Peptides against a protein of PDB entry 7VSI. Designs and how they scored, part 23

Target 1, 32 residues: chain A of PDB entry 7VSI
Amino acid sequence: EDISEDPSWARVVNLNALLMMAVAVFLWGFYA

## One batch from the design tools (peptide; made by RFdiffusion4, then SolubleMPNN)

Design b2_p15_5_s4 (from b2_p15_5, 11 letters changed)
Fold by OpenDDE base, seed 5:
Structure b2_p15_5_s4 (fold): chain B 32 residues (1-32), chain A 15 residues (1-15)
Amino acid sequence: as target 1 above (32 residues)
Amino acid sequence: ALELALRLVAALFAA
C-alpha cells in the first residue's frame, strides 16, 4: 500500500485541517 | 457537546 503524500494534496489537506481547527475552537468557545 | 464533536470527527475519518 502506497501512503506517500502528493505535495499539492498534502497542502490542501493541511489547510482544511487548520480551517477545521479554527471552526472547532470558535464552537468550543461559544457553546462550552 | 464533546460526545457530539467526537462523533462528528469519527464520521469524517470513517468516510
Scores: peptide ipSAE 0.064, ipTM 0.544, DockQ to the pose 0.085
Fold by OpenDDE base, seed 1:
Structure b2_p15_5_s4 (fold): chain B 32 residues (1-32), chain A 15 residues (1-15)
Amino acid sequence: as target 1 above (32 residues)
Amino acid sequence: ALELALRLVAALFAA
């Protein structure tokens, strides 16, 4: 079974992960 | 309700 990522979509997922982490940090910093 | 939701989300990332 091949679970390798397409490089372009891997980048999109990784950038979205970083964006969500940044949003989470802002929410934490503002509301906690 | 929105404030509570945001606090809950923030708490999920608080350690």
Scores: peptide ipSAE 0.071, ipTM 0.571, DockQ to the pose 0.069
Fold by OpenDDE base, seed 3:
Structure b2_p15_5_s4 (fold): chain B 32 residues (1-32), chain A 15 residues (1-15)
Amino acid sequence: as target 1 above (32 residues)
Amino acid sequence: ALELALRLVAALFAA
């Protein structure tokens, strides 16, 4: 299976992953 | 809720 990433789309995915982690941490902090 | 979330994430990486 080829798991090679286009560098531009890799950046978009990584930034979205970081944003989702930040949102998750804030939700955890607010509701816990 | 956590178990459901983990199952959904696992399903995304199953293929």
Scores: peptide ipSAE 0.053, ipTM 0.495, DockQ to the pose 0.061
Fold by OpenDDE base, seed 2:
Structure b2_p15_5_s4 (fold): chain B 32 residues (1-32), chain A 15 residues (1-15)
Amino acid sequence: as target 1 above (32 residues)
Amino acid sequence: ALELALRLVAALFAA
């Protein structure tokens, strides 16, 4: 099975991952 | 809700 990522969708996923990590850090900082 | 969420995640990685 080819696990190669489409470069355009890889970028979209990575940017969303970074956004979600930032949100998680802000929530952690506010509530913990 | 958690059980459903975990099942949906598992389904995404089963294909």
Scores: peptide ipSAE 0.040, ipTM 0.439, DockQ to the pose 0.037

Design b2_p15_6_s1 (from b2_p15_6, 10 letters changed)
Fold by OpenDDE base, seed 2:
Structure b2_p15_6_s1 (fold): chain B 32 residues (1-32), chain A 15 residues (1-15)
Amino acid sequence: as target 1 above (32 residues)
Amino acid sequence: LSALVAALVAAYLAA
């Protein structure tokens, strides 16, 4: 069995990763 | 607020 990403879930994961990075940058910019 | 909106749009387009 191959460890390939499902294209739909790959997009969901990538979007969430980018949103989390954006939130982290805003928190860093505000509190640091 | 503009920076937040821009970041969300950029994230949407990059994924």
Scores: peptide ipSAE 0.048, ipTM 0.533, DockQ to the pose 0.235
Fold by OpenDDE base, seed 4:
Structure b2_p15_6_s1 (fold): chain B 32 residues (1-32), chain A 15 residues (1-15)
Amino acid sequence: as target 1 above (32 residues)
Amino acid sequence: LSALVAALVAAYLAA
């Protein structure tokens, strides 16, 4: 089976992952 | 605010 990522969707997923991590860090910094 | 902007820019450049 080919499980290779589509390059365009890989970039979208990576961006969303990094944005989610940034939001999580700011929530941690504000509430913890 | 500058830290938030920097984080968003860094995220954009890393993807």
Scores: peptide ipSAE 0.048, ipTM 0.537, DockQ to the pose 0.246
Fold by OpenDDE base, seed 5:
Structure b2_p15_6_s1 (fold): chain B 32 residues (1-32), chain A 15 residues (1-15)
Amino acid sequence: as target 1 above (32 residues)
Amino acid sequence: LSALVAALVAAYLAA
């Protein structure tokens, strides 16, 4: 089975990962 | 809020 990423969906996933990391850092900075 | 906007822009450019 081929599990190679579709380039368009790979970009969407990577963007959401980076946004989630940014939000997590701000939450950590505020509540820790 | 400005830091949040900067982070969103940086994330958009990095992806």
Scores: peptide ipSAE 0.049, ipTM 0.536, DockQ to the pose 0.218
Fold by OpenDDE base, seed 3:
Structure b2_p15_6_s1 (fold): chain B 32 residues (1-32), chain A 15 residues (1-15)
Amino acid sequence: as target 1 above (32 residues)
Amino acid sequence: LSALVAALVAAYLAA
């Protein structure tokens, strides 16, 4: 099976992952 | 707010 990522969708996924991590850190900082 | 902006910029550059 080829599990290689499409470069364009890899960038979209990575951007969304980093945005979610940033939001999670701010929520942690605010509520913890 | 500056920390939020920095995080968004970092996310943009890391993608």
Scores: peptide ipSAE 0.049, ipTM 0.541, DockQ to the pose 0.245

Design b2_p15_6_s2 (from b2_p15_6, 11 letters changed)
Fold by OpenDDE base, seed 3:
Structure b2_p15_6_s2 (fold): chain B 32 residues (1-32), chain A 15 residues (1-15)
Amino acid sequence: as target 1 above (32 residues)
Amino acid sequence: LDELVLALVLALLLA
């Protein structure tokens, strides 16, 4: 299956996305 | 760094 998402890597990507959003909100809230 | 520039950069990184 050429474009199917692996469920284990999907979880890793989703957790990293949430972490990046939290860091971005912290930087905006602290420095802006 | 101006607050508008920071917000713009973060918006571009999250888009």
Scores: peptide ipSAE 0.082, ipTM 0.642, DockQ to the pose 0.101
Fold by OpenDDE base, seed 1:
Structure b2_p15_6_s2 (fold): chain B 32 residues (1-32), chain A 15 residues (1-15)
Amino acid sequence: as target 1 above (32 residues)
Amino acid sequence: LDELVLALVLALLLA
């Protein structure tokens, strides 16, 4: 219970994680 | 910015 995820916030965090990974790949692909 | 430094920074941010 102490570290249980709220399902709505878990979705927000997961979507932001995917977005940040995509941005990182684009930055690497564009500048490296 | 060197491409290897950029790749390293991005890898660290995503780890």
Scores: peptide ipSAE 0.083, ipTM 0.644, DockQ to the pose 0.100
Fold by OpenDDE base, seed 2:
Structure b2_p15_6_s2 (fold): chain B 32 residues (1-32), chain A 15 residues (1-15)
Amino acid sequence: as target 1 above (32 residues)
Amino acid sequence: LDELVLALVLALLLA
């Protein structure tokens, strides 16, 4: 089976990764 | 929650 990254799902994963990092920075900055 | 513990938990979740 080819486990190569699907380009459309790659974009969704990357956008969610960026959103998650932004939220993590806000949580750290506000509570730490 | 201690600031260091929060930073460690967030770092682990983002790894």
Scores: peptide ipSAE 0.083, ipTM 0.641, DockQ to the pose 0.106
Fold by OpenDDE base, seed 5:
Structure b2_p15_6_s2 (fold): chain B 32 residues (1-32), chain A 15 residues (1-15)
Amino acid sequence: as target 1 above (32 residues)
Amino acid sequence: LDELVLALVLALLLA
């Protein structure tokens, strides 16, 4: 496979993405 | 900060 993700780093990136989305929703909910 | 401006900025950061 020419392009593949390391399964451990893919999990870290996905968890960080979920945390960023949660923070964004809290900021939107607080100010909007 | 206007709510539409905030929503736009957050949408751009999450895109």
Scores: peptide ipSAE 0.084, ipTM 0.643, DockQ to the pose 0.100

Design b2_p15_6_s3 (from b2_p15_6, 12 letters changed)
Fold by OpenDDE base, seed 4:
Structure b2_p15_6_s3 (fold): chain B 32 residues (1-32), chain A 15 residues (1-15)
Amino acid sequence: as target 1 above (32 residues)
Amino acid sequence: LLKEVLALVLAYLLA
């Protein structure tokens, strides 16, 4: 409960995490 | 080569 995720903010954080991972993969794929 | 290493480091940090 004390550190439980708010569902709305959890979605925002998860989408940002996925976006960052996608950018990382594109950087890796483009340069490596 | 340097930009490739940087891309891998960034990929590691962002993943």
Scores: peptide ipSAE 0.076, ipTM 0.647, DockQ to the pose 0.095
Fold by OpenDDE base, seed 1:
Structure b2_p15_6_s3 (fold): chain B 32 residues (1-32), chain A 15 residues (1-15)
Amino acid sequence: as target 1 above (32 residues)
Amino acid sequence: LLKEVLALVLAYLLA
């Protein structure tokens, strides 16, 4: 089985992950 | 307080 990620979709997923982490940190920083 | 807890939970899930 080839479980290698497509580099373009890996980039999209990683950028979304970073965006969600940033939103989470800003929510934490704003309310906590 | 509820919004603070919710923000922390979201931060935990996403970070």
Scores: peptide ipSAE 0.076, ipTM 0.646, DockQ to the pose 0.096
Fold by OpenDDE base, seed 3:
Structure b2_p15_6_s3 (fold): chain B 32 residues (1-32), chain A 15 residues (1-15)
Amino acid sequence: as target 1 above (32 residues)
Amino acid sequence: LLKEVLALVLAYLLA
């Protein structure tokens, strides 16, 4: 299918998303 | 206050 994710790149994107969420929580917790 | 607002905005954009 044309819109199907490559499983390897999907994993990389998902890991980056989790890392960004963790950084966001630490920024909020430290400065707010 | 500005630092707190910026932290919340960044948290919103990144989460």
Scores: peptide ipSAE 0.076, ipTM 0.646, DockQ to the pose 0.097
Fold by OpenDDE base, seed 2:
Structure b2_p15_6_s3 (fold): chain B 32 residues (1-32), chain A 15 residues (1-15)
Amino acid sequence: as target 1 above (32 residues)
Amino acid sequence: LLKEVLALVLAYLLA
């Protein structure tokens, strides 16, 4: 099976990963 | 540390 990333979906996943990291940092900073 | 770990787990579940 080819596990290479589609460039368009790779961008979407990467942006969502960054958003999740930002939310995680804000929750950590505010509630911890 | 407990609060920090809890916040990270919640961040993982809710984000």
Scores: peptide ipSAE 0.075, ipTM 0.650, DockQ to the pose 0.092

Design b2_p15_6_s4 (from b2_p15_6, 12 letters changed)
Fold by OpenDDE base, seed 3:
Structure b2_p15_6_s4 (fold): chain B 32 residues (1-32), chain A 15 residues (1-15)
Amino acid sequence: as target 1 above (32 residues)
Amino acid sequence: LLDAVLALVLAYLLA
């Protein structure tokens, strides 16, 4: 069974991960 | 800070 990521969808997922981390850093900065 | 985050996101998309 092939569980390899499609390169275009991998980029979309990684971008969303970066955006979520950015939001988390802003929230940390707001409440710190 | 927001500007730096935007720059990093754009750099990732365009790399």
Scores: peptide ipSAE 0.057, ipTM 0.554, DockQ to the pose 0.167
Fold by OpenDDE base, seed 5:
Structure b2_p15_6_s4 (fold): chain B 32 residues (1-32), chain A 15 residues (1-15)
Amino acid sequence: as target 1 above (32 residues)
Amino acid sequence: LLDAVLALVLAYLLA
């Protein structure tokens, strides 16, 4: 079975990872 | 910072 990422879903996942990191940094900047 | 994040997101979407 091929476990390689689908290129379209890989892009969606990576974008969501970036957004979550940005939110985390903004929360850190506000509360720390 | 917000502008930099937005630029990175847009760059990623357009690449």
Scores: peptide ipSAE 0.056, ipTM 0.553, DockQ to the pose 0.168
Fold by OpenDDE base, seed 2:
Order: structure tokens, then C-alpha cells, then sequence
Structure b2_p15_6_s4 (fold): chain B 32 residues (1-32), chain A 15 residues (1-15)
């Protein structure tokens, strides 16, 4: 079975990952 | 920081 990522959905997932990391850094910066 | 994050996201989208 081919489990390789669809390029369009890979981009969506990667962007959401970057956004979550940014939010996490902002929360860390605010509360720490 | 916010501007740097935005620039990184845009760079990724346009690459």
C-alpha cells in the first residue's frame, strides 16, 4: 500500500503545524 | 516575532 502524502494535504498539515508552533511560542512568551 | 512568523508562513506558502 502506498502511504506517501498527497502534496496538497501535506502542505495543509505543515501549515497547521507551523501555526500551532507559533501559538505555542506566543503562549510560552506570555505566561512564562 | 509576529512579523517573522508571518514572513515564514508566507515564504512556505509561496515556495
Amino acid sequence: as target 1 above (32 residues)
Amino acid sequence: LLDAVLALVLAYLLA
Scores: peptide ipSAE 0.056, ipTM 0.552, DockQ to the pose 0.168
Fold by OpenDDE base, seed 1:
Structure b2_p15_6_s4 (fold): chain B 32 residues (1-32), chain A 15 residues (1-15)
Amino acid sequence: as target 1 above (32 residues)
Amino acid sequence: LLDAVLALVLAYLLA
């Protein structure tokens, strides 16, 4: 099976990853 | 920090 990414969806996934990491860091900073 | 994150997200969207 081809595991290559569509460039537009790769960007969407990367953005969601960045947002999720940012939220995680803020939650860690608030509750730790 | 929040402003830097927002700037990074916007930069990534516009790249």
Scores: peptide ipSAE 0.057, ipTM 0.556, DockQ to the pose 0.151

Design b2_p15_8_s2 (from b2_p15_8, 7 letters changed)
Fold by OpenDDE base, seed 4:
Structure b2_p15_8_s2 (fold): chain B 32 residues (1-32), chain A 15 residues (1-15)
Amino acid sequence: as target 1 above (32 residues)
Amino acid sequence: ALELLLLAAFLLGLL
C-alpha cells in the first residue's frame, strides 16, 4: 500500500509513457 | 538491428 499508485497520477504517467514511446519510435524511424 | 536494440534498452532504462 505504501507503493500503490494514485489512480489519477497513474493515468497521467501511463499516457506520458505511451507518448514517449511513440516519439522514440518515430525518432528511430527517421534516423535509422 | 543495433538501432532497435538501443531503442529497447533506452525504453527499459526508463522503467
Scores: peptide ipSAE 0.056, ipTM 0.577, DockQ to the pose 0.056
Fold by OpenDDE base, seed 3:
Structure b2_p15_8_s2 (fold): chain B 32 residues (1-32), chain A 15 residues (1-15)
Amino acid sequence: as target 1 above (32 residues)
Amino acid sequence: ALELLLLAAFLLGLL
């Protein structure tokens, strides 16, 4: 309960994680 | 290559 995620902020964090992974893949594809 | 190592290090740094 103390470290449980707020459902709305959990979605924001998860979406940002997906966006960051997408950017990382594009950077890898650009330089590799 | 070095690019793969940098990507791996970045992903590990996010954990």
Scores: peptide ipSAE 0.054, ipTM 0.573, DockQ to the pose 0.053
Fold by OpenDDE base, seed 2:
Structure b2_p15_8_s2 (fold): chain B 32 residues (1-32), chain A 15 residues (1-15)
Amino acid sequence: as target 1 above (32 residues)
Amino acid sequence: ALELLLLAAFLLGLL
């Protein structure tokens, strides 16, 4: 409970993580 | 390709 996430903000963070990974893959594909 | 990947990421994030 001490470090439990708010479930709505957890979803926002997870979505941003997925978007960042998608961008990273395309940057890798273009520049590497 | 980017558009489809972003769409997929968005849909996965809604689960």
Scores: peptide ipSAE 0.056, ipTM 0.589, DockQ to the pose 0.073
Fold by OpenDDE base, seed 5:
Structure b2_p15_8_s2 (fold): chain B 32 residues (1-32), chain A 15 residues (1-15)
Amino acid sequence: as target 1 above (32 residues)
Amino acid sequence: ALELLLLAAFLLGLL
C-alpha cells in the first residue's frame, strides 16, 4: 500500500504508455 | 532485427 498506485492516475499513465508505444511503432515502421 | 532490438530497448528505457 505504501507504493500502490492511485487507480485514476494509473489509467492515465497506462493510456499514455500505449499512445507512446503506438507512436514508437509508427516511427520504427517509417524509418526502419 | 537490430531495428526491433533498438525499439525494444527504447520502450524498456521508458519503464
Scores: peptide ipSAE 0.057, ipTM 0.578, DockQ to the pose 0.057

Design b2_p15_8_s3 (from b2_p15_8, 7 letters changed)
Fold by OpenDDE base, seed 3:
Structure b2_p15_8_s3 (fold): chain B 32 residues (1-32), chain A 15 residues (1-15)
Amino acid sequence: as target 1 above (32 residues)
Amino acid sequence: ALELLLQAAFLLGLQ
């Protein structure tokens, strides 16, 4: 089984992770 | 501001 990341999907996942972190920081700033 | 955070996140994603 090959669990190596496809470069294109790795970029999509990483970008979505950054967007989720941006939303989390906004919520942190709003409620804290 | 959410717009500024999204802009920053997008720019970081392009690195």
Scores: peptide ipSAE 0.056, ipTM 0.571, DockQ to the pose 0.075
Fold by OpenDDE base, seed 4:
Structure b2_p15_8_s3 (fold): chain B 32 residues (1-32), chain A 15 residues (1-15)
Amino acid sequence: as target 1 above (32 residues)
Amino acid sequence: ALELLLQAAFLLGLQ
């Protein structure tokens, strides 16, 4: 079974990951 | 600061 990512959904996941990391860094910078 | 981080993340996400 091939588990290779669909390119379109891979981009959606990667974008959400980057956004979540940006928010996490902001919260870390604000509260730490 | 959040706005700038979101802008940067968005641009990187469009890679």
Scores: peptide ipSAE 0.056, ipTM 0.575, DockQ to the pose 0.075
Fold by OpenDDE base, seed 2:
Structure b2_p15_8_s3 (fold): chain B 32 residues (1-32), chain A 15 residues (1-15)
Amino acid sequence: as target 1 above (32 residues)
Amino acid sequence: ALELLLQAAFLLGLQ
């Protein structure tokens, strides 16, 4: 099976990953 | 700082 990414969905996933990292950094900054 | 970080993340996501 081909696992190549659809470029539009790849962008959505990457953006969500960045947002999750931002949230994680703020949680770390607040609780640690 | 959250507002600025989200703004930066948005811009980076559009690259």
Scores: peptide ipSAE 0.052, ipTM 0.565, DockQ to the pose 0.070
Fold by OpenDDE base, seed 1:
Structure b2_p15_8_s3 (fold): chain B 32 residues (1-32), chain A 15 residues (1-15)
Amino acid sequence: as target 1 above (32 residues)
Amino acid sequence: ALELLLQAAFLLGLQ
């Protein structure tokens, strides 16, 4: 419970992770 | 391409 995730913030973090991955793939596709 | 990828990521994130 000390480091258990709050469900709402877990969703925010997961969404940001997906967005960052999408941006990374775009940059890879654009410059590679 | 970025806009489409972000839209896809957004929709997937809502699942």
Scores: peptide ipSAE 0.056, ipTM 0.575, DockQ to the pose 0.075

## One batch from the design tools (peptide; made by RFdiffusion4, then SolubleMPNN)

Design b2_p16_1_s1 (from b2_p16_1, 12 letters changed)
Fold by OpenDDE base, seed 1:
Structure b2_p16_1_s1 (fold): chain B 32 residues (1-32), chain A 16 residues (1-16)
Amino acid sequence: as target 1 above (32 residues)
Amino acid sequence: DVAARLAELFAQIAAV
């Protein structure tokens, strides 16, 4: 099973994940 | 509001 990931797309996905986590934390911090 | 409800949902998911 090949679990290798393209390093350029890995960075794009990871950056989007971090941005979504930041937005989620801001929403949580503001409304909870 | 909707944003507060989504925040609660994300908090529940993150706590698992």
Scores: peptide ipSAE 0.058, ipTM 0.568, DockQ to the pose 0.066
Fold by OpenDDE base, seed 5:
Structure b2_p16_1_s1 (fold): chain B 32 residues (1-32), chain A 16 residues (1-16)
Amino acid sequence: as target 1 above (32 residues)
Amino acid sequence: DVAARLAELFAQIAAV
């Protein structure tokens, strides 16, 4: 099927998603 | 402050 993720880029995207969520939680914890 | 305003948006999203 033509919608399979490349395993190397899937890891890069997932790591960036985790980093963005961590930064969001730190900003929320500090300013909210 | 941009970071404070962004944190307010994240707080609103997290409250849903």
Scores: peptide ipSAE 0.057, ipTM 0.566, DockQ to the pose 0.058
Fold by OpenDDE base, seed 3:
Structure b2_p16_1_s1 (fold): chain B 32 residues (1-32), chain A 16 residues (1-16)
Amino acid sequence: as target 1 above (32 residues)
Amino acid sequence: DVAARLAELFAQIAAV
């Protein structure tokens, strides 16, 4: 079974991961 | 309040 990522969807997932990390850092910086 | 608790959770995850 080929589990290789489609390059276009890999970019979408990576961008969402970066956005979620940025939001997490802002929440931590504001409330912790 | 909810965001503060979520921030505490993220801080715990980041500390591992």
Scores: peptide ipSAE 0.056, ipTM 0.564, DockQ to the pose 0.064
Fold by OpenDDE base, seed 4:
Structure b2_p16_1_s1 (fold): chain B 32 residues (1-32), chain A 16 residues (1-16)
Amino acid sequence: as target 1 above (32 residues)
Amino acid sequence: DVAARLAELFAQIAAV
């Protein structure tokens, strides 16, 4: 089984993960 | 508030 990522999609996923983590931290900072 | 409830969940996850 080949578990490889296309470099362009890997970048998009990583950026989205980073943005989601930033949003989570802001929500935590304001409401928790 | 949905954002507050989500933030509480994230706070619980971050505390583990």
Scores: peptide ipSAE 0.057, ipTM 0.567, DockQ to the pose 0.060

Design b2_p16_1_s2 (from b2_p16_1, 11 letters changed)
Fold by OpenDDE base, seed 4:
Structure b2_p16_1_s2 (fold): chain B 32 residues (1-32), chain A 16 residues (1-16)
Amino acid sequence: as target 1 above (32 residues)
Amino acid sequence: SYLALLEELFRLIEEV
């Protein structure tokens, strides 16, 4: 089975990962 | 400037 990522979907996933990290940093800054 | 830093930040994000 081919496990290579589609480049367009890879970008979508990477952007969502970055947004999630930004939210995590916000929560850390607000509550910790 | 602050705006230049923001523009650079958004360019970096767009490169992901």
Scores: peptide ipSAE 0.041, ipTM 0.487, DockQ to the pose 0.264
Fold by OpenDDE base, seed 2:
Structure b2_p16_1_s2 (fold): chain B 32 residues (1-32), chain A 16 residues (1-16)
Amino acid sequence: as target 1 above (32 residues)
Amino acid sequence: SYLALLEELFRLIEEV
């Protein structure tokens, strides 16, 4: 396939995405 | 509680 993800880097990206979403949700919960 | 939600979210993150 022309576009594919390395499984290890995919996990790193997914973890960072979830951490960013967590921060966003906590900011929303605190300020809204 | 807020802390319980935080703990649950951390568990979900570590599961990925």
Scores: peptide ipSAE 0.078, ipTM 0.571, DockQ to the pose 0.528
Fold by OpenDDE base, seed 1:
Structure b2_p16_1_s2 (fold): chain B 32 residues (1-32), chain A 16 residues (1-16)
Amino acid sequence: as target 1 above (32 residues)
Amino acid sequence: SYLALLEELFRLIEEV
């Protein structure tokens, strides 16, 4: 199986990763 | 402001 990233889906995953990091930072900032 | 931080964060996300 080829595990190379499809460029379009790589971007979708990266955007979601950044969104989740942002949510985590805001939750940390709100509750800490 | 909080809104300015959100706007900047979304801008940075869209650059990826």
Scores: peptide ipSAE 0.072, ipTM 0.559, DockQ to the pose 0.399
Fold by OpenDDE base, seed 5:
Structure b2_p16_1_s2 (fold): chain B 32 residues (1-32), chain A 16 residues (1-16)
Amino acid sequence: as target 1 above (32 residues)
Amino acid sequence: SYLALLEELFRLIEEV
């Protein structure tokens, strides 16, 4: 099966991944 | 500052 991503949805996923990483880093920075 | 880091991080996110 071809598991290649639709470019638009790939971008949405990547943006959300980076957003979640940002949230994690700022939570760490705030509470640590 | 925290705000400067936040602005830079969101700038990097928008570049993706």
Scores: peptide ipSAE 0.078, ipTM 0.572, DockQ to the pose 0.479

Design b2_p16_1_s3 (from b2_p16_1, 11 letters changed)
Fold by OpenDDE base, seed 4:
Structure b2_p16_1_s3 (fold): chain B 32 residues (1-32), chain A 16 residues (1-16)
Amino acid sequence: as target 1 above (32 residues)
Amino acid sequence: KYAELLAQLFALIQAV
């Protein structure tokens, strides 16, 4: 409870994490 | 073809 994530913000953070991973993979594909 | 696959990938990401 004390350090549990708010469900709405957990979703936002997870979406941003996945978007960043996707961008990283595309950059890897472009330069490597 | 490839743009459609890319769109599916991003649709999956946006579904989380």
Scores: peptide ipSAE 0.061, ipTM 0.538, DockQ to the pose 0.345
Fold by OpenDDE base, seed 2:
Formats: structure tokens, sequence, C-alpha cells
Structure b2_p16_1_s3 (fold): chain B 32 residues (1-32), chain A 16 residues (1-16)
């Protein structure tokens, strides 16, 4: 089976990953 | 004061 990512869902996942990274950085900046 | 920085962050995120 081909494990290549669907481009549309890859973009959604990448966007969510960046949002989670931003939230993590903001929490780090606020509490650390 | 932070509106431009927030806009830049959102632009970076939406560029994916």
Amino acid sequence: as target 1 above (32 residues)
Amino acid sequence: KYAELLAQLFALIQAV
C-alpha cells in the first residue's frame, strides 16, 4: 500500500501541529 | 501593541 499523505489532510495536520507548537511556546513564555 | 506580531504569527501558520 502507498503510505503517501493526501495533500489536503497533510496541510490540516501541519497547521494543527504549528498551532500546538505556538500554544506550547506561549505557555512556556507565560509560566517559565 | 502586539497585534502586528500576532498577525505575523497567524500569517506564518496559514502559510502551511
Scores: peptide ipSAE 0.062, ipTM 0.542, DockQ to the pose 0.372
Fold by OpenDDE base, seed 3:
Structure b2_p16_1_s3 (fold): chain B 32 residues (1-32), chain A 16 residues (1-16)
Amino acid sequence: as target 1 above (32 residues)
Amino acid sequence: KYAELLAQLFALIQAV
């Protein structure tokens, strides 16, 4: 079985990871 | 200054 990342889904995951980091920073900025 | 930093952050995110 090939467990290598599909290039298009890898990009979607990376984008969502960065968006989640941005949300975390904004929550930190709002509540801290 | 903060608006520039925010713009840079969004540019980085959109580069993925």
Scores: peptide ipSAE 0.062, ipTM 0.542, DockQ to the pose 0.439
Fold by OpenDDE base, seed 1:
Structure b2_p16_1_s3 (fold): chain B 32 residues (1-32), chain A 16 residues (1-16)
Amino acid sequence: as target 1 above (32 residues)
Amino acid sequence: KYAELLAQLFALIQAV
């Protein structure tokens, strides 16, 4: 069994990652 | 003030 990503879930994970990075940048900009 | 920039950022994120 291979560990290749399902394209649909890969997209969900990537979107969540980008959202979290955006939030982190705003928090950094506001508090640091 | 930052609403348009935020909208552009989210548009970029949604393009993925």
Scores: peptide ipSAE 0.065, ipTM 0.550, DockQ to the pose 0.335

